# Peptides against a protein of PDB entry 6B4J, part 220

Target 1, 315 residues: chain A of PDB entry 6B4J
Amino acid sequence: DITMQWYQQLQDASMQCVLTFEGLTNSKDSQAKKIKMDLQKAATIPVSQISTIAGSKLKEIFDKIHSLLSGKPVQSGGRSVSVTLNPQGLDFVQYKLAEKFVKQGEEEVASHHEAAFPIAVVASGIWELHPRVGDLILAHLHKKCPYSVPFYPTFKEGMALEDYQRMLGYQVKDSKVEQQDNFLKRMSGMIRLYAAIIQLRWPYGNRQEIHPHGLNHGWRWLAQILNMEPLSDVTATLLFDFLEVCGNALMKQYQVQFWKMLILIKEDYFPRIEAITSSGQMGSFIRLKQFLEKCLQHKDIPVPKGFLTSSFWRS

## One batch from the design tools (peptide; made by RFdiffusion4, then SolubleMPNN)

Design b1_p26_6_s2 (from b1_p26_6, 9 letters changed)
Fold by OpenDDE base, seed 3:
Structure b1_p26_6_s2 (fold): chain B 315 residues (1-315), chain A 26 residues (1-26)
Amino acid sequence: as target 1 above (315 residues)
Amino acid sequence: DEEEKRKKELEEIRKEIEEALQELLE
């Protein structure tokens, strides 16, 4: 399976990255610990500052992240910080930055769907300049949300139930599994972020180049989802999230082919979703149904709420 | 039937995408 090979390659690369900076992360030296903390803050704080308030502020954040990744000193916590402070500094920062982008998906975007776009455009722009960060974003995303690959993890013989739950993307703390609503909320945030990344380009970059992980991956994702048996509640939820965020872009890119896919979803895939949907899960199913019916009726998918406009970039 | 035709079409699309993905990974 090519998709699973790709998944595994990204996970292996991520694991290898962790091993490369293990000396920095496991050091008992006080200076190394200080450097680690400074680098971690320098990598993650700018991402947490991303907002929909002003394009100028977003540019400043982007420039700061790019400068850090380029080996330039940046101001963080009142100190000058550079990846050159440690031989493993760059690998560590790339990993933590990628992790933070995905974390903003599962937290910020999960709570505020509109936040997907400013986060995604920065992530896309950084990915264009720093491909390794992009690969690490995918690795973190795939690990936390296997549905972004997509695949549905299976229970294996001898596996602990908690480990299986974690593979499915659930958080398990003190032998208590995360509530389904919170789980779906986090998965939704990550899918929405991904759907935004694949369609957005940083406006101040070289847009003549091909997107490093563009809409073709969105098409792939849809095709793969539709060729899988639906998962109860999850498939209906995430399919809606994905289409709400990138459906307009996919419509513009793939035109007739995209509409054929939507018809296939409505006529062939919906009955399969319905067959596995319990009465308590009808909300997600109904939401998806209503969305697709509206889109098919109007022959249009609306631009998602929060999509960045020219006026945003002038602010 | 139409359903089988659609399933076949979808499978073909998936195959094409997988082939393209393989080329990107080489």
Scores: peptide ipSAE 0.055, ipTM 0.753, DockQ to the pose 0.228
Fold by OpenDDE base, seed 2:
Structure b1_p26_6_s2 (fold): chain B 315 residues (1-315), chain A 26 residues (1-26)
Amino acid sequence: as target 1 above (315 residues)
Amino acid sequence: DEEEKRKKELEEIRKEIEEALQELLE
């Protein structure tokens, strides 16, 4: 399976990255610990500051992240911080930055769907300049949300139930599995972030270049989902999330082919979702149904709420 | 038969999507 090979390659690369900066992570030296903490803050704080307030502020954040990744000193916590402070500093920062982007999908976007767009445009722009960060974003995303690949992890003989639950993306703490609503909320946030990344380009970059992970991956994602049996509640939820965020962009890009796919979803795939939907899961099902019916009736998919406008970039 | 026509149309769409999937994965 080519999809699973790609998944595994990204996970292996991520693991190799962790091993590369293990010396920094495991150091008992006081100075190394300080450097690690400073680098971690420098990588993650700017991402947490991303907001929908102003395009100028977003540019400042982008420039700071790019400067850090370029080996330039940046101000963080009142100190000058550079990846050159340690030979493993760049690898560490790239990993932590990528992790933080995915975490913002998992937390911020999960709670505020509109936050997907400013986070995604920064992530996309950084990915264009720093491809390794993009690969690490995918690795973190895929690990936390296998549905972003997409694949559905399978239970293997001899596997502990908790390990299987973790593979499915559930948080398991003290032998307690995460509630389904919280799980779906986190998965939704990550899928929405991904759907935003694949359609957005940093406006101050070289837009003549091909998007490093563009809408073709959105088309691939949909095709792969449709080639899989639906999972109860999960498929209906995430398919809606994906289409709500990037459906307009896919419609514009693929035109007639997109509408054929949407018809296939409504007429062929949707009944398969219905067949596995319980009475307690009707919310996600109905939401997807209404969305599909509205889009097909109007022959249009609306621009998602929170999409960045020209006025945003002038602020 | 309108139902048969619709069935054929859906099969064609499915085939096109499968082909597109294959192309994207190559």
Scores: peptide ipSAE 0.089, ipTM 0.751, DockQ to the pose 0.686
Fold by OpenDDE base, seed 1:
Structure b1_p26_6_s2 (fold): chain B 315 residues (1-315), chain A 26 residues (1-26)
Amino acid sequence: as target 1 above (315 residues)
Amino acid sequence: DEEEKRKKELEEIRKEIEEALQELLE
């Protein structure tokens, strides 16, 4: 399976990255611990500061992240921090930065869907300049949300139930599995962030270059989802989230082919979703149905709420 | 460069997936 090969390659790359900076993370030396903490803060704090407030602030955050990844010193926590402070510093920062972007999808976007766009445009711009960060974003995303690949993890003989639940993307703490609503909320946030990344480009970059992970991956994702049997509640939820965020962009890019796909979803795929939807799960199904019916009726997909406008960049 | 080789391999896989899956929608 070519999809699983791609997934595994990204996971292997992520694991190799972790092994590369293991010396920094496992060091008992006080100076190494200090460097690690400073680098971790320098990588993650700027991402947490991303907001919808002003384009100028977003540019400052982008420039700070890019400077850090470029080996330049940056101010963090009142200190000058550089990846050159340790031979493993760059790998560590790239990994932690990528992890933080995905975490913002999982937490911030999950709670505030409009936050997807400012986070995504920074992530896309950084990915364009630092491809390794992009691969690590995918690796973190795929591990936390296998539905972003997409694939549905299966239970294997001898597997612990908790391990299977974690593979599905559930959080398990103290032998308590996460509630379904919280699980779907987190998955939704990550899918929405991904859908935003594939359509957005940093406006101050070289626009002549091809997007490092563009709308063709959105088309691929939809095609793969449609080629899979639906999963109860999950497929309807995430398909809606994806189309709400990037459906307008996909419509503009693929035109007639996009509308053929929407018709295929309505006429062929909906019965399969319905067949596995319980009475208690009808909310997600109905939401998707209503969205598709409106889009097909109007022959248009609206621009998503929170989409960055020219006025935002002049702010 | 091993990293560049890996990047190319991933790009090829992605392209193959995209092409193959697009045909399913035609």
Scores: peptide ipSAE 0.034, ipTM 0.525, DockQ to the pose 0.027; fails the geometry check
Fold by OpenDDE base, seed 5:
Structure b1_p26_6_s2 (fold): chain B 315 residues (1-315), chain A 26 residues (1-26)
Amino acid sequence: as target 1 above (315 residues)
Amino acid sequence: DEEEKRKKELEEIRKEIEEALQELLE
């Protein structure tokens, strides 16, 4: 399976990255520990500062992240920080930055769907300039949300239930599995972030270049989802999330093909979702149904709430 | 038969999507 090969390749690359900076992370040297912490803060704090407030602030954040990744010194916590402070500094920063983007998906976007867009546009812009960060974003995303690949992890003989739950993306703490609603909320956030990334370009970059991970991956994702047996509650939830965020962009890009896909979802795929949907899970199913029916009836998918407008960039 | 026509149309759409998927993965 090509999709699984891609997944594994990204995971392997991520693992290799971790091994590369293990010396930095495991160092007992006080100076190395200080550098690690400074680099971690420099990588993650700017991402946490991303907001929907002003385009100018977003640009400042972007420039700071880009500067850090470019080996330039940046101010963080009142200190000058550079990836050049340690030979493994760049790899560490790239990894932690990518991890933080995905974390903003599972936390911030999960709670505030509109936050997907400012986070995504920065992520996309950084990805364009730093492809390795993009690969690491995917690796982190795929690990936390296999449905972003997409694939549905399967239980293997001899596997502990907790390990299987973790593979599915559940958080398991103290032998307690995350509640389904919280799980779906986090997955939704990550899918929404992904759906935003694939459609957004940093407006101050070279727009003539091809998006490093563009809408073609959105089309791929949909196609792959439709070629899979649906998973109870998960498929309906995430399919809605994906289409709500990037459906308008996909409609504009793929036009007739997009509408054919929506018809296929409604007429062919929905019965399969329904067949595995319990009475207690009808909410996600109904939400998706209503969305598709509305879109097909109006022959339009609305621009998602929180989509960045020209006025945002002028602020 | 309208139902048969509908089934055929859906099969065609599915095929188109599968082909597009394959192209994207190659």
Scores: peptide ipSAE 0.105, ipTM 0.760, DockQ to the pose 0.687; fails the geometry check

Design b1_p26_6_s3 (from b1_p26_6, 12 letters changed)
Fold by OpenDDE base, seed 3:
Structure b1_p26_6_s3 (fold): chain B 315 residues (1-315), chain A 26 residues (1-26)
Amino acid sequence: as target 1 above (315 residues)
Amino acid sequence: SEKEERKKKLEEIRKELEEELEKLLK
C-alpha cells in the first residue's frame, strides 16, 4: 500500500531526526542543557503566540521563526539564540517546531476551531521555505492522529491493550484511557489544522510556486477515507471537520469532480456510517447529515468561520 | 461486491480528475 509506505517513510525520517540530535538532548553538560532549553523555547514560544488579532503580528511571528531556521540569531527569553550554538541545533529546532504546530492542532484548534487558519498559514509558509519542517509536521500529525493519513490501526497478536489504544491516538495515563469526547476533540483539532494547511499559502511568499502539500492531498484523503470501512463516531466526526474547513476550497479547485465525490459520500458512504452508528453517537452523525444535505441542496459549501481575509492582512 | 464497485467508482472519479488537470496544465 503506497499510503502506508509513505506513512512509514515519514515516521522513519522523524525517528532518524531524533537520533541525529540525541547528543544535544542527552548531554549532561550544563552549557548544552542551557542551549537545548533556549532553542526549545525559541522554536515553540512564537507558535504559541499565533492569534487572530492582527496580520502584522502574524508576520512578525513568521519572520522570527524563519530567521531562527535560517541560522540567524533571534531574541528569546531576553537572550540571543541561534541554531548555530550547537551542531545539532537546526535538527532539534525543526523537530520541536513541527511538534509544536501539531500540538496547537490538538489543543488550541480543538478548543477554538477558528484558530486553525492563522496557525495553518504560518505552518504552510514555513513549510514552503523549509520542506523538512513540513515532513516532520506530517510525521507528528500521523503519529498522533492516524486518521490524518488516513488509516485505522489494527490490533496485533500479543499487543497490549494500552499500546493499541495509543496507536489509535488515545492518551493513556496510569492505565486510564482518555474519554471518547476528549479523544474526538483532539482528533478534530488536528484534522481541522491539516485541512487548513493544505489550502492556505503565505501571502508574502512566492505564490507562483506549487503548494508543497496542497489540495491534491485533500482529494487523496477523501478518496482514501471512502475506500475504508467507516469507524464508529470517528469517521462521521472527522469527515465533517475536514469538509467544513476545506470543502469550499476543494469545491473551487475540483468543481464537477468535487460534487461527484460529495454525491458519492451522501449516497454510498453515508448509509455505511449510519449502519454502524449507535444511539449514543447520533450527534456527530446528525451534524454530518445536515451539513451534506445543506451543501447538496444549495450547491455550495460555505467559507469556514475564521477564514483569513484581505482585511486581516491589512491590520 | 459493493466494496469493489465503490472502489471502481472512486477510480473513475480520480481518472476524470487527472485528465482534467492535464488539460489545464497544457
Scores: peptide ipSAE 0.022, ipTM 0.630, DockQ to the pose 0.163
Fold by OpenDDE base, seed 1:
Structure b1_p26_6_s3 (fold): chain B 315 residues (1-315), chain A 26 residues (1-26)
Amino acid sequence: as target 1 above (315 residues)
Amino acid sequence: SEKEERKKKLEEIRKELEEELEKLLK
């Protein structure tokens, strides 16, 4: 399976990255611990500061992250921090930065869907300059949200139920699995972030280069979803989230082919979703239905709420 | 480089998946 091969390659790269900085993370030396904490803060705090307030602030955050990844010293927590403070510093920072981007999808975007766009444009711009960060973003995303690949993890003989639940993307704490609504909320946030990343380019970069992970991956994702048996509640939820965020961009890019796909979704795939939808799961189903019907009726997909405008970049 | 080889493999996978989508639309 080509999709699973790609998934495994990214997971292997992520695992290899963890192994490369294990010396830093496992060090008992007080100075090494201090460096680790400083690097972790330097990598993650700027990402948490991303907001929809002003384009100028977003540029400052981008420049700080890029400087850190470029081996330049940056100010963090009142101290000068550089990846050169430890031989494993760069690998560690790249991993933690990528992890934080995905975490913002899981938490911030999950609660505030419009936050996807400023986070995504920074992630896309950093990915363009630092491809390894992009690969690690995918690895973290795929691990937390298998549906972003997409694939549905299967239960294996002898597997603990909790481990299977974690593979599906559920959080399990103290032998308690999270509620379905919270699970779907987190998955939605990550899918929305991904859908934003694949369509956005950092406006201050070299726009002559091809997007490092562009809309063709959105097209691929839809193709793979359509080739899979729908999963109850999950497929309807995430398909809606994806199309709401990047449907307009896909429409503009693929035009006639996009509408053929949308018709295929409505007429062929949607009945398969309906067949597995229980009365208690009608919310996601109805939302997807209404979205598809509206888009097909109007022959248009609206620009998503929170999409970054020219006025944002002038602020 | 190992990185470049991985990039090429990912690009090939992407291309194959795009071709599969074209088949679905026929």
Scores: peptide ipSAE 0.024, ipTM 0.521, DockQ to the pose 0.096
Fold by OpenDDE base, seed 5:
Structure b1_p26_6_s3 (fold): chain B 315 residues (1-315), chain A 26 residues (1-26)
Amino acid sequence: as target 1 above (315 residues)
Amino acid sequence: SEKEERKKKLEEIRKELEEELEKLLK
């Protein structure tokens, strides 16, 4: 399976990255520990500062992240920080930065869907300039949300239930599995972030270049989802999330093909989703149904709430 | 029948999506 090979390749790359900076992370040296902490803060704090407030502030954040990744010194916590402070500094920063982007999907976007767009545009822009960060974003995303690949993890003989639950993307703490609603909320956030990344480009970059992970991956994702058996509650939820965020962009890009796909979803895939939907899960199903019916009726998919406008960038 | 035509249309769309998927993954 090509999709699973891609998944595994990204996971392997991520694991190799971790091994590369293990010396930095496991060092008992006080200076190394300080450097690690400074680099971690420098990589993650700017991402946490991303907001919908002003385009100018977003540019400042982007420039700071880019500078850090470029080996330039940046101010963090009142100190000058550079990836050159340690031979493993760049790998560590790239990994932690990518992890933080996905975490913002998992947490911030999960709670505030509109936050997907400013986070995504920065992530996309950084990805364009630093492809390794993009690969690591995917690796982190895929690990936390296998549905972003997409695939459904399977239970293997001898596997602990908790490990299987974690593979499915659930958080398990103190032998307690995460509640379904919280799980879906986190998955939704990550899918929404992904859907935003694939359609957005940093406006101050070279727009003539091809998007490093563009809408073609959105089309791929949809095609793969539709070729899979639906998963109870998950498929309806995430399909809605994905289409709400990037459906308009996909419509513009793929036009007639996109509408054919929507018809397929409505006429063929919905009954399959319905067949596995319990009475307690009808909310997600109904939401998706209503969305698709509205879109098909109006022959339009609305621009998602929170989409960055020209006015935002002039702010 | 209308039902058969619909089925055929859906099968065609599915096939197109599969083909597009294969192209994107190559």
Scores: peptide ipSAE 0.030, ipTM 0.693, DockQ to the pose 0.695; fails the geometry check
Fold by OpenDDE base, seed 2:
Structure b1_p26_6_s3 (fold): chain B 315 residues (1-315), chain A 26 residues (1-26)
Amino acid sequence: as target 1 above (315 residues)
Amino acid sequence: SEKEERKKKLEEIRKELEEELEKLLK
């Protein structure tokens, strides 16, 4: 399976990255610990500062992240920090930065869907300049949300139930599995972030270049989802999230082909989702149904709420 | 019949999606 091979390659690269900076992370030296903490803060704090407030602020954040990744000193916590402070500093920062982007999908976007766009445009822009960060974003995303690949992890003989639950993306703490609503909320945030990344370009970059992970991956994702049997509640939820965020962009890109796909979803895939939907899960199903019916009726997919406009970039 | 035509259309769409998936994954 080509999809699974790609998934595994990204996971292997991520694991190799962790091994590369293991000396920094496992060091007992006081100076090394200080450097690690400074680098971690320098990598993650700017991402946490991303907001929908002003385009100028977003540019400042982008420039800071790019400077850090370029080996330039940046101010963090009142100190000058550089990846050159340790031979493993760059690898560590790239990993932590990528992890933080995905975490913002999992937490911030999960709670505030409109936050997907400013986070995604920064992530996309950084990915263009630093491809390794993009690969690591995918690796973190895929690990936390296998549905972003997409694939459905399977239970293997001899596997502990908790391990299977973790593979499915559930958090398991103290032998307690995460509640379904919280799980879906986190997955939704990550899918929405991904759907935003694949359609957005940093406006101050070289837009003549091909998007490093563009809308073709959105088409791939949809095609793969539709070729898979639906999962109860999960498929209806995430398909809606994905289409709400990037459906307009996909419509513009693929035109007639995209509409054919929507017809396929309505006429063929809906009955399959319905067949596995319990009475308690009808909310997600109904939401998807209403969305698709509205889009097909109007022959249009609305621009998602929170989409960055020219006025945002002038602020 | 209208039903048969619809079925044929859906099968065609599925085939197109599968082909697109294969192209994108290469």
Scores: peptide ipSAE 0.028, ipTM 0.683, DockQ to the pose 0.706; fails the geometry check

